# Designs tried in a protein design run: peptides against a protein of PDB entry 4DOW. Part 27

Target 1, 157 residues: chain A of PDB entry 4DOW
Amino acid sequence: TFSWVGRPLPNRKQFQQMYREICMKINDGSEIHIKVGQFVLIQGEDNKKPYVAKLIELFQNGAEVPPKKCARVQWFVRFLEIPVSKRHLLGRSPPAQEIFWYDCSDWDNKINVETIIGPVQVVALAPEEVIPVDQKSEETLFVKLSWNKKDFAPLPP

## One batch from the design tools (peptide; made by RFdiffusion4, then SolubleMPNN)

Design b1_p12_4_s4 (from b1_p12_4, 7 letters changed)
Fold by OpenDDE base, seed 5:
Structure b1_p12_4_s4 (fold): chain B 157 residues (1-157), chain A 12 residues (1-12)
Amino acid sequence: as target 1 above (157 residues)
Amino acid sequence: MSPVEIAEKKLE
């Protein structure tokens, strides 16, 4: 179950009511609050790892009947989501914790909040920085590069 | 770099 937290933000978008925070109630009755700017895991296909995204906007879509709770996101991609024929362009075998900024506009960046599994920690690193792979950091994802379906590129400083 | 820096440099 998802519910809005706080008052709606002022905006001029027709049929959209924007919010800063949403509350996710999980099975044991506990609540998790997720805010704009945080990173989340999105439900993937069967037998596939969840997608990773950064929340850009939280909004209620009043054009739908009934109104739908939605989010606008910036997508990230896992290495295994990149076509096999292009993976060699990275020039190295990345650790499982590495993700890439998806620098393309061909993906729909609107989601239903019901597809959110939960929050996740994402840390940006410089290309020369080593990704820590230990028991304490196994749940943390790291991003160094972007992927635009053609090649990898450094993130802006 | 931090997630905030990513937002400031690329999402703006």
Scores: peptide ipSAE 0.010, ipTM 0.519, DockQ to the pose 0.031
Fold by OpenDDE base, seed 4:
Structure b1_p12_4_s4 (fold): chain B 157 residues (1-157), chain A 12 residues (1-12)
Amino acid sequence: as target 1 above (157 residues)
Amino acid sequence: MSPVEIAEKKLE
């Protein structure tokens, strides 16, 4: 179950109410609060790892009937989501914890909040920085580069 | 969008 936290932000769109934070109730009754700017895991296909995204906007879409709780996101891509024929362009074998900033507009960046599995920690690193791979950092993902379906590049500003 | 709809837009 998802519910809005706090009052809506000043409304600039006729059919949308924007929020800073949403509450996710899990099976044991505990609550997880997720805010704009945080990173989340999105439900993937069966037997596939979850997708990774950064929350850019939280809003209720009143243009839909019934109104839906939605999010606008910046997508990331896992190395194994990149076509096999293009993976060699990285020039190295990345650790499992590395993800890439998806620098294309061909993916819809609007999701239903019901597809959110939970929060995840994502840390940006310089290309020369080593990704720590140990038990303490197993749940943390790291990003160094962007991917635009053609090549890898330094992270955008 | 459903998870299935999102997956259709993924690279693979």
Scores: peptide ipSAE 0.016, ipTM 0.547, DockQ to the pose 0.173
Fold by OpenDDE base, seed 2:
Structure b1_p12_4_s4 (fold): chain B 157 residues (1-157), chain A 12 residues (1-12)
Amino acid sequence: as target 1 above (157 residues)
Amino acid sequence: MSPVEIAEKKLE
């Protein structure tokens, strides 16, 4: 179950109410609060790993009947989601914890909040920085580069 | 456990 936290933020969109935070109630009755700017795991297709995304906006879409709780996200892509024929462009074998900033507009960046599995920690690193593999970083994903379906590049400013 | 696995457990 998802519910808005706080009052709507001021905006000019006629049929959208924007929010800063949403509450996710999980099975054990506990609640997880997720805010704009945080990273989340999004439900993937059947038998596929969840997607990784950064929350850009949280909004209720009043243009739909009934209104839906939605989010606008910045997508990240896992190495295994990149076409096999293009993976060599990275020039290295990335650790399992590495993800890439998806720098394309072909993916719809609007999601239903009900597809959110939960929060995840994503840390941006410089290319020369080493990705930690210790137990403390086991829950953390790391991003160094962007992927635009053609090549890898430094992260956007 | 990976972040994915941890998140999945939270939903159980």
Scores: peptide ipSAE 0.021, ipTM 0.605, DockQ to the pose 0.057
Fold by OpenDDE base, seed 3:
Structure b1_p12_4_s4 (fold): chain B 157 residues (1-157), chain A 12 residues (1-12)
Amino acid sequence: as target 1 above (157 residues)
Amino acid sequence: MSPVEIAEKKLE
């Protein structure tokens, strides 16, 4: 179950009410609050790892019947989501914890909040910084570069 | 809760 936290933010968009925070309730009764700007795991397709995204907006879409709780996101991609024919462009074998800023607009960046699995920690690193791969950081994801379907590039500001 | 722990639970 998902519910809005707080009052709607002022906005000029028709049929939309924007929010800063949403609460997801898990079956054991615990609650997790997720805010705009946080990173989340999104339910993947069959036998695929969850997608990674940064929450940009939280809004209720009143244009749908019934109204749906939605989010606008910035996508990240895992290395295995990169086409096999393009993976060599990285020039190295990345650790499993590395993800890439998806610098394309061909993907729909609107999701239903019900697809959110939970929050995840994403850390931006400089190219020269080493990604720590140990038990303590196993659940943390790291980003150094962007991917625009053609090549890898330095991380956007 | 860790992402793994959350993923193991069903959403309400």
Scores: peptide ipSAE 0.025, ipTM 0.653, DockQ to the pose 0.056; fails the geometry check

Design b1_p12_5_s1 (from b1_p12_5, 9 letters changed)
Fold by OpenDDE base, seed 5:
Structure b1_p12_5_s1 (fold): chain B 157 residues (1-157), chain A 12 residues (1-12)
Amino acid sequence: as target 1 above (157 residues)
Amino acid sequence: KDREEFIEKLKK
């Protein structure tokens, strides 16, 4: 289950209440708090790796009946999510831990919070920095570049 | 569009 943490933030959008933090209660009864600005794994299709996203907004959409707990996200893409015909544009074989900032707005960036699996660590690196691939960093994802459906580019500011 | 639909479209 998901529940809001704290009071709603100032917001002028009708039927929407924004929050900074949400609490996710897992099966074992433990709680995970996720805040705006953090990175999360989002449930994907069967046999697909979870999607990676950065939380931009957390909000309750009161325009829906019943109201829905939602999030607005910045999407990342995994290398294997990029069309096969364009992967060569990277010019290298990335490690499995590398993801790419999706620099397009053609995807719906609104999700239901119930699709959130949990938090994940994402580290931005400069192009010259080496992605560590060891036991200690197996759970960490790294981003160096953006993908805009046409080419790879340096990360946006 | 849903991300999954979008990705599927891109791969076609």
Scores: peptide ipSAE 0.028, ipTM 0.637, DockQ to the pose 0.183; fails the geometry check
Fold by OpenDDE base, seed 3:
Structure b1_p12_5_s1 (fold): chain B 157 residues (1-157), chain A 12 residues (1-12)
Amino acid sequence: as target 1 above (157 residues)
Amino acid sequence: KDREEFIEKLKK
């Protein structure tokens, strides 16, 4: 179950109410609060790892009947989500914890909040920095580069 | 299932 936290934010968009925070309540009654700017795991397709995304907006879409709780996100991609024919462009074998900033607009960045699995830690690193892969950081993801469907590049500013 | 399992990991 998902519910809004706090009052709607001022916005100029019709049929949308924007929020800063949402509460995710699970079966045991515990709650997790997720805010704009945080990173989340999104339910993927069958037999695939969850998608990784940064929350940009949280909003209720009043244009739908019934209204839907939605989010606008910045997508990341896992290495295995990159086409096999282009993976060689990285020039190295990345650790499992590395993800890439998806620098394309061809992928719908609107999601239903019900697809959110939970929050995840994402840390930006300089290209020369080593990704720690110890057990303490097993659940932490790291990003060094962007992917624009053509090549890898330094992270956008 | 995935959601519940994920939450379990976060609590540890």
Scores: peptide ipSAE 0.024, ipTM 0.534, DockQ to the pose 0.038
Fold by OpenDDE base, seed 1:
Order: C-alpha cells, then sequence, then structure tokens
Structure b1_p12_5_s1 (fold): chain B 157 residues (1-157), chain A 12 residues (1-12)
C-alpha cells in the first residue's frame, strides 16, 4: 500500500494535492519512504526489465473517481529499449548499468504510484568519467547521455 | 511479486 507522508504542499493546480514524500508499505509491515527527486524502478511489461524514472512530482489526482495517487516523472531508457536500428548511433557497447535521459515528450510522464517497485540509485557522470562495471549487480545505474529518438547527446551542464 | 523481491533484496 501507498500513503502520503506529511502535509500537502502549496500549489495552484485544480484537483491536485502535491506531496513531497510517499510511504510504501509491504506485507511484513516494513516501510520504505520515497521522496521527490529520487529515482525509482517502475513495473514494465513481461520479459522486460523495469523502467527507470526520476520522480518530479507526487500528487493525488482528485479529478479521477476515486482519487488516485500519482507521480510525474522524468523517464530514462535502457539501451535495449532503444530500437535495434538506431543502437549503432552510440558508437560503443554500453555497460549494463548505463541508462539514458529520455529527451522526448511522446511518452506520458504520469504514472500511478502503485507501479513503483522501489528506489534505485542513479549517478550522473561526465562523458570522460569511467562507468564502474559490475556484471553481477545493477545496484547503481549511470547516465552520461540523453536520447531523443534520433541521436545521443551529452547531458546539459 | 517483483516489488516484494526488490524489497527483500534491499533488506540484505
Amino acid sequence: as target 1 above (157 residues)
Amino acid sequence: KDREEFIEKLKK
């Protein structure tokens, strides 16, 4: 289950209450708190790895009946989520831990919080920095570049 | 199920 933590933040959006933090409670009663600005894994399709996203907003959407707990996110994409025909544009074989900032507006950035699997660590690196590779773990993901469905580009400073 | 597995891994 998911529950809001703290008081709603001031906002001017009709039918929306904004929050800074949400609590994920599992079966044994333990809790994990997730805050705006953190990175999360989101449930994907069958045989697909979870999506990666940065939480931008946490809000309750009162326009829906019943109201739903939602989030607005900045999407990342895994290399294998990029079309096969365009992967060559990277010019290298990325490590498994590398993800890319999705620089497109064609993918809806609103999610239901119930699709959140849990938090994940994402580290931004400069192009010249080496990505630590651990073949046995995806504990930490790394981002150097953006992907806009046409080409890769360095992250903005 | 994926969520539970993830949480279990975090507890280690």
Scores: peptide ipSAE 0.023, ipTM 0.543, DockQ to the pose 0.037
Fold by OpenDDE base, seed 4:
Structure b1_p12_5_s1 (fold): chain B 157 residues (1-157), chain A 12 residues (1-12)
Amino acid sequence: as target 1 above (157 residues)
Amino acid sequence: KDREEFIEKLKK
C-alpha cells in the first residue's frame, strides 16, 4: 500500500495535489519512504527486468475516478532494452549494472505509484571511470551516457 | 561527484 507523507506542496494545477514524499508499506510491516529525486524500480512486463526511473513529481490525480496516486519520471533504459540492430553503436559490451539516460519524449513518463517495486541506487560516472562489479556494488546501477533512439551521447560533466 | 549532482538535479 502507498500513502502520502507530509502536506501537499503549493501548486495551482487543477485536480492535482503534489507531494514530496510517499510511503510504501511492505508485507513484513516495514515502511519505505521514497522522495522526489530518488531512483526507483518500476514493474516491467512478464519475464523482463524492472524498468529504472528517476522520480520527478509525486501527485494525486483528481481528474481520475477514483483519484490515483501517480508519479512523473525520467526513464532510464537497460542495454537489453535497446534494439538489437543498434546495440553495436555503443562500441563496447557494457556491464550488467550500466543503464542509459533515455533522452526521448515518446515514452509516457506518467506512472501509477503501485507499479513501484522499490528504491535503487544510481550513480553517474564520467566516461573514463570504471564501473565496479563486485558483491558490494552489485545492487548499484551506473549511468555514463544517454540514448535517444539514434545514438549514444556523453552526459555533461 | 559533479556528474552525480547533475543527474540528481535534472528534472526532465
Scores: peptide ipSAE 0.020, ipTM 0.502, DockQ to the pose 0.031

Design b1_p12_5_s2 (from b1_p12_5, 6 letters changed)
Fold by OpenDDE base, seed 2:
Structure b1_p12_5_s2 (fold): chain B 157 residues (1-157), chain A 12 residues (1-12)
Amino acid sequence: as target 1 above (157 residues)
Amino acid sequence: SDREELIKRFKE
């Protein structure tokens, strides 16, 4: 169950109400609050790892009937999501914790909040920084580069 | 792509 936290933000978008924060109620009754700017895991295909995204906007789409709780996201991609034929372009074998900023506009960046599994920690690193791989850091994802379907590049500012 | 199709399904 998802519910808005706080009052709607002022905006000029017709039929849309924007929010800073949403509350996700989990099976055990506990609640997780997720805010714009945080990173989340999005439900993927069966037997596949969840997608990774940064929340850019949280909004209720009143143009739909019934209104839908939605989010606009910046997508990341896991290495295994990159076509096999292009993985060599990285020039190294990345750890499982590494993700890449998806630098394309071809993907729909609007999602239903119901697809959110939960928050995840994403840390940006310089190319020369080593990704720590230990039991405690396995839940943390790291990003050094972007992927634009053609090649890898340094992270955008 | 597979992801694009999946995302579309999520919006339906």
Scores: peptide ipSAE 0.024, ipTM 0.596, DockQ to the pose 0.150
Fold by OpenDDE base, seed 4:
Formats: C-alpha cells, structure tokens, sequence
Structure b1_p12_5_s2 (fold): chain B 157 residues (1-157), chain A 12 residues (1-12)
C-alpha cells in the first residue's frame, strides 16, 4: 500500500499533484518513507533482477481513470542488461554491485509506484576508485559510468 | 551535476 506524505507541492500542471515523499506500507505493518532524489528497486521481468532507478518526481496522475500514483525516474542499467555483443566495450569484468547510468531517452521514465520494491543505496565513484566488495557493502550499488547503447562514458558533472 | 548529486548522497 502506498500513500502520499505531506501536502502537494506547488504545481501548474493540470491533473497532476506533485509530492516530495511517499509512504510504503510493507507486509509486517511497518512503513518505509521514500523521497524524491532517493534510489529504488523496481520490479523486473520474471527471472530477472529488479531494475534500479533514481526518483525524479512523485506525482498523482489525475488524467488517468482512476488516478494513479506515479513516479518519474532516471534509469540505471545492470551489466547483464547490456547486450552481450557490446559488453566487451567496458574493457573489464565489473563486480555484481556495479550499475550504469542509462543515458538514453528511448525508455519510458514513468512508472507506477506499485512497482517499487524498496529503497536501495547507490554510490557514485570516480573511475579510478575501487568498488568495495564485502559483506558490509553487499546491499550497496556503485556507479562510475554511463551507458548510451553505443558506448560507456564518464558520468557527467 | 548528476555526478555531484550522487556523491553528495553518499556523504549523507
């Protein structure tokens, strides 16, 4: 169950109410608050790991009937989501914790909040920095590069 | 920048 936290933000868009925070109630009755700017795991396809995304906007889409709680996101991509024929372009074998900033506009960046599994920690690193792979960091994902379906590139400033 | 924003989050 998802519910908005706080009052709607000032917005001039018709049929859209924007929010800073949403509350996710999980099975044990506890609540998780997720805010704009945080990173989340999104339900993936069957037999695939969840997608990773950064929340850019939280809004209720009143243009739909019934209204839907939605989010706009910046997508990340896992290495195994990259076509096999292009993986060699990275020039190295990345650790499982590495993800890549998806630098393309071909993907729909609107999601239903119901597809959110939960929050996740994403840390940006310089290319020369080592990704720590230990038990303490198992749940943390790391990003060094972007992927634009053609090549890898350093993250933009 | 996008990178700076991500780095700031790490420091929080």
Amino acid sequence: as target 1 above (157 residues)
Amino acid sequence: SDREELIKRFKE
Scores: peptide ipSAE 0.013, ipTM 0.544, DockQ to the pose 0.026; fails the geometry check
Fold by OpenDDE base, seed 1:
Structure b1_p12_5_s2 (fold): chain B 157 residues (1-157), chain A 12 residues (1-12)
Amino acid sequence: as target 1 above (157 residues)
Amino acid sequence: SDREELIKRFKE
């Protein structure tokens, strides 16, 4: 179950009520609070790892009947989500924890909050910084580069 | 790290 936390933010968007925080109540009855700016795992396809995204906005879409709790996100991609024919453009074999900032607008960046699995830690690194390699751990993900479906590029400052 | 584990824990 998902519920809004706090008062709605003032905005001028028709049919949208914006919030800073949402509460996820999980099976054991405990609660996890997720805020705008945090990173989350989004449910993916069967036998596929969850998608990774940064929460940009949390809002209730009043244009839908009934209103739906939604989020606008910045997508990240895992290396294995990149087409096989283009993976060589990275020039190296990335560790399992590395993800890439998706720098394209062709993907819908609106999601239903019900697709959120949970929070995840994402750390941005400079190109010269070393990613600690632990193939058994996805506790922390790391991002150095963006992917725009054509090539990889350093993250903007 | 296991997808199934994550779903089990955090799914409504």
Scores: peptide ipSAE 0.018, ipTM 0.489, DockQ to the pose 0.048
Fold by OpenDDE base, seed 5:
Structure b1_p12_5_s2 (fold): chain B 157 residues (1-157), chain A 12 residues (1-12)
Amino acid sequence: as target 1 above (157 residues)
Amino acid sequence: SDREELIKRFKE
């Protein structure tokens, strides 16, 4: 179950009410609050690892019937999501914890909040910084570069 | 560029 936290933000778009925070009530009865600006795991396709995204907007879409609780996100991409033919462009074998800023607009950046699995920690690093590899857990993800379907590059300015 | 700011903001 998902519910809005707080009142709608001002300057709402037509048929849209924007919020800063949403509450997830999971099966065990506990509640998880997620805010704009945080990173989340999104349910992937069958047999796929969850997607990683940064929440940039939370809104109720009143244009739909019934209204839907939605989010606009900035996508990240896992290395294994990069086409096999392009992976060599990285020039190294990244640790499992490394993700990449998806610098393309070809993906729909609107999601239904019910696809959110939960929050995840994403840390941006400078190129020279070492990613701590933990074989026991992938709790924290790290980003150094962007991927624009053509090449890897420094993070967007 | 927001890169440096991003690093500062999200680096932990």
Scores: peptide ipSAE 0.013, ipTM 0.544, DockQ to the pose 0.025; fails the geometry check

Design b1_p12_5_s3 (from b1_p12_5, 8 letters changed)
Fold by OpenDDE base, seed 1:
Structure b1_p12_5_s3 (fold): chain B 157 residues (1-157), chain A 12 residues (1-12)
Amino acid sequence: as target 1 above (157 residues)
Amino acid sequence: SDREEFLKRFKE
C-alpha cells in the first residue's frame, strides 16, 4: 500500500498533484518512506533483475480514471541489459554493482508507484575512482558512465 | 519475489 506524505507541492500541471514523499506500507505494518531524488528498484520481468531508477517527480495523475499514484524517473541500465553485440564497447568487464545512466528518450519515464520494490543506494563516481566490491558495499550500486544505445560516455559534471 | 528479497535485506 502506497500513500502520500505531506502536503501537495505547488505546480501548474493540469490534473497532476505533486508530492515530495511517498510511504510504502508493508505486511508487518512497518513503513518505508521514499522521497524525490532517491533511487529505487523497480519490478523487473521474469528472470530479470529489478530495474534501477532515480525518482524525479512523485505525482497523482488525475487524468486517469481512477487517479493513479505515479512517478517520473531517470532510468539506469544494468550491464546485462545492454545488447550483447554492444557490450564490447565498454572495453572492460564491469563489476555487478556498476550501472549506467540511460541517456535515451525511447523509454517511458512514467511508472506506477506500485512497481517500486524499495529504495537503493546509488553512488556516482569519477572515471578514475575504483568501484569497491566487498560485502560492506554489496547492496550499493555505482555509476560512472552513460549509455545512449550507441556508446558509453562519461557523466557530465 | 523481488520485494520479499528486498525486505529481507532492508531488515538486516
Scores: peptide ipSAE 0.196, ipTM 0.797, DockQ to the pose 0.039
Fold by OpenDDE base, seed 4:
Structure b1_p12_5_s3 (fold): chain B 157 residues (1-157), chain A 12 residues (1-12)
Amino acid sequence: as target 1 above (157 residues)
Amino acid sequence: SDREEFLKRFKE
């Protein structure tokens, strides 16, 4: 289950209440707190790896009946989510831990919080920095580039 | 832009 943490933030949007933090209660009774600005895994389709996203906004959508707990996100894409015909544009074979900033507006960036699997660590690297692939860093994802459906581009320093 | 703003925060 998901519940809001703290009082709603001041806003002037009708039918919306914004929050800084949400609590996810898991089966063992423990609680995981997730804040705006953190990265999360989102439930994928059957037999597919979870999506990766950065939380931009947490809000309750009062325009729906009943009200829904929602989030606005910045999407990332995995290499295998990129069309096969365009993967060669990267010019290298990325490690499984590398993801890409999705630089397009065609994807809906609103999600239901119930699709959140849990938090994940994402680290931004410069192009010249090496992605560690040892067991110690296996839980961490890394981003160097953006993808805009046409080409890859470096992130600003 | 939103992208620039959050990208800067991303690297912090």
Scores: peptide ipSAE 0.020, ipTM 0.541, DockQ to the pose 0.033
Fold by OpenDDE base, seed 2:
Structure b1_p12_5_s3 (fold): chain B 157 residues (1-157), chain A 12 residues (1-12)
Amino acid sequence: as target 1 above (157 residues)
Amino acid sequence: SDREEFLKRFKE
């Protein structure tokens, strides 16, 4: 179950109410709050790992009937989501914790909040920084580069 | 499910 936290933000778009925070209530009755700017795991397809995204907007879409709780996201891509024929362009074998900023507009960046699994930590690193692989960092994802379906590129500062 | 797996590790 998802519910809005706080009042709608001002200057709403037509048929939309924007929020900065949403509450995800889980089966044990506890609550997880997720804010704009945080990173989340999004439900993947069957037998596939969850997608990774950064929340850009949280909004209720009143243009839909009934209104839907939605989010706008910046997508990331896992190495294994990149076509096999293009993975060699990275020039290295990345650790499982590495993800890539998806620098394309061909993906729909609107999601239903019901697809959110939960929050995840994403840390941006410089190319020369080493990705930790200890037990404490297993749940943390790291991003160094972008992927635009053609090549990898360093993230801008 | 992915959510169940997440919750498991999230609470650990």
Scores: peptide ipSAE 0.202, ipTM 0.799, DockQ to the pose 0.040
Fold by OpenDDE base, seed 5:
Structure b1_p12_5_s3 (fold): chain B 157 residues (1-157), chain A 12 residues (1-12)
Amino acid sequence: as target 1 above (157 residues)
Amino acid sequence: SDREEFLKRFKE
């Protein structure tokens, strides 16, 4: 289950209450707190790995009945989510840990928080930096480039 | 499940 942490943030949206942090209570009774700005894994579709996203907003949508706990996210894409016909544009075979900033607006960036699997570490790297692929970093994802459905590009500022 | 897999990694 998910519950808000702290008081709602001031905003002028009539039916939305914004929060900085949400608590995810898991089966064993332990709690995982996730904050705006952190990266999360989102439940994937059948036969697909979880999606990766950065939380940019946490809000309760009071316009829905019942009110829904939601998040606005910045999507990332895994290499295997990129169309096969365009993967060659990268010019290299990325490690499994590399993800790409999705620089498009065609994806709905609103999610239900219940689709959040949990937090994940994402590290931004300069192009010249080597992605460490070892046991120590297996849980860490790395991003160097963006993907805009046409080509790869440097990360946005 | 994906969540279970995550939790396995997260707790290790």
Scores: peptide ipSAE 0.190, ipTM 0.794, DockQ to the pose 0.040

Design b1_p12_5_s4 (from b1_p12_5, 7 letters changed)
Fold by OpenDDE base, seed 1:
Structure b1_p12_5_s4 (fold): chain B 157 residues (1-157), chain A 12 residues (1-12)
Amino acid sequence: as target 1 above (157 residues)
Amino acid sequence: SDREEFIERFKK
């Protein structure tokens, strides 16, 4: 179950009510709060790892009947989500914890909040920084590059 | 499920 936290933010978008924070309530009654700007795991397909995304907006879409709780996201892509024929362009074997900023507009960046699994930690690193691969950082994902379906590129500052 | 796995991880 998902519910809005706090008062709606001022905006001029018709049929959309924006929020800063949403609450995810789980079976034992405990609550997980997720805010705009945080990173989340999104439910993937069968036999696929969850998708990774940064929350850009949280909004209720009143244009839908009934209204839907939605999010606008910036997608990231896992290395194994990149086509096999293109993976060689990275020039290295990335650790499992590395993800890539998806620099394309072909993916719908609006999601239903019900697809959110939970928050995840994502850390941006400079190209020369080493990605730590140990048990202490096992749950942390790291991003150094973008992927635009054609090539990899350094993240802009 | 992925959500269940996350919940278990979150509790730890």
Scores: peptide ipSAE 0.067, ipTM 0.742, DockQ to the pose 0.039
Fold by OpenDDE base, seed 4:
Structure b1_p12_5_s4 (fold): chain B 157 residues (1-157), chain A 12 residues (1-12)
Amino acid sequence: as target 1 above (157 residues)
Amino acid sequence: SDREEFIERFKK
């Protein structure tokens, strides 16, 4: 179950109400609050790892009947989501914790909040910084580069 | 489910 937290933000978009925060209620009775700017795991296909995304906007889409709780996201991609024929362009074998900023507009960046699995920690690193692979950082994902379906590129400072 | 796995992994 998902519910909005707080009052809607000032918005001039017709049929939309924007929010800063949403609450996800879990079966054990606990609640997880997720805010704009945080990173989340999104439900993937069967037998596939969840997608990773940054929340850009939380909004209720009143243009749909019934109104739908939605989010706009910035997508990230896992190395194994990149076509096999292009993985060599990275020039190295990345650790499992590394993800890449998806720098393309071909993917729909609107999701239903019901597809959110939960929050996840994502840390941006400079190319020269080493990704820790110890147990202490196992739950943290790291991003150094972007992927635009053609090549990898450094993230802007 | 993936959500259940999340709870197990990230909500210890």
Scores: peptide ipSAE 0.077, ipTM 0.753, DockQ to the pose 0.041
Fold by OpenDDE base, seed 5:
Parts: C-alpha cells; sequence; structure tokens
Structure b1_p12_5_s4 (fold): chain B 157 residues (1-157), chain A 12 residues (1-12)
C-alpha cells in the first residue's frame, strides 16, 4: 500500500494535492520511502522488464473518484525498448545497465503510484565516462544519452 | 513478480 508522507505542498491546482514523499509498505511490513527526484522502477508489461522513470511530481488527483495517488515522471527507455530498426544509431552495444532519457512527449507521463515497484539508482555519466559493469554496480543504471525516437543525443541540461 | 524480485534485491 501507498501513503503520503508529510503535508501537502502549496499548490494552486484545484483538484491536486502535491507531496514530496510517499511511503510504500510492502508485504513483510517494512516501508520504503520514495521522494520526488528519485528514480523508480515501474511495472512493465508482460514479458518486459520494468520501466525506469524519474519522479518529478507526486500528487493526489482529487478529480477522480475515488481520488488516486499519482506521479508525474520523466521516462527513460532501455535499449531493448528502442525499435530494432533504430538501435544501430547508437553505434555500439550498450551494457545492460545503460538506459536513455526519453526525450518525447508522446508518452503519458502520469502514472498511478501503485505501479511503482521500488526505487532504483540512476547515475548520469558523460559520454567519455565508462559504465562500470561489475558486481558492485549491478543494481545501478546509467544514462549518457537521450532518445527522441529519431536519434540519440546528449543529455538535456 | 517484479515487486518481489525488487524486494529480494533491495534487502540484500
Amino acid sequence: as target 1 above (157 residues)
Amino acid sequence: SDREEFIERFKK
């Protein structure tokens, strides 16, 4: 289950209450707190790995009945989510830990928080930096480039 | 499930 942490942030949106942090309670009774700005894994479709996203907003949508706990996210894409016909544009075979900033607006960037699997570490690297692919970094994802459905590009500022 | 897998990894 998910519950808000702290007081709602000041917001002029009539039907939305914004928060900085949400608590995810898992089956064993332990709690995981996730904050705006952190990266999360989102439940994927069948036979697909979880999606990766950065939380940019946490809000309760009071316009819905019942109100829903939602998040606005910045999507990332895994290499295997990129169309096969376009993968060659990268010019290299990325390690499994590499993800790409999705620089498009065609994807709905609003999610239900219940689709959040949990937090994940994402590290931005310069193009010249080497992605460490070892046991120590297996839990960490790395991003060097963006993907805009047409080509790869440097990360946005 | 993905969540269960995450939990296992997270707790390690």
Scores: peptide ipSAE 0.047, ipTM 0.731, DockQ to the pose 0.039; fails the geometry check
Fold by OpenDDE base, seed 2:
Structure b1_p12_5_s4 (fold): chain B 157 residues (1-157), chain A 12 residues (1-12)
Amino acid sequence: as target 1 above (157 residues)
Amino acid sequence: SDREEFIERFKK
């Protein structure tokens, strides 16, 4: 169950109400609050790992019937989501914790909040920084590069 | 499910 937290933010879009925070109530009755700017795991396809995204906007879409709780996201891609034929362009074998900023606009960046699994920590690193592999960092994802379906590129400052 | 697995690791 998802519910809005706080009052709607100022909005210029018709039929939409924007919010800063959403509450996800899980099966044991506890609540997880997720805010704009945080990173989340999004439900993947069957037998696929969850997608990774940064929340850009939380909004209720009143243009839909019934209104839907939605989010606009910046997508990341896992290495295994990149076509096999292009993985060599990275020039290295990345650890499982590494993800890549998806620098394309061909993907729909609107999601239903119901597809959110939960929050995840994503840390941006410089190319020379080593990705930790200890137990404490297993749940943390790291991003160094972007992927635009053609090549990898360093993230801008 | 992925959500169930997340909840388990989240609580640890």
Scores: peptide ipSAE 0.129, ipTM 0.770, DockQ to the pose 0.039

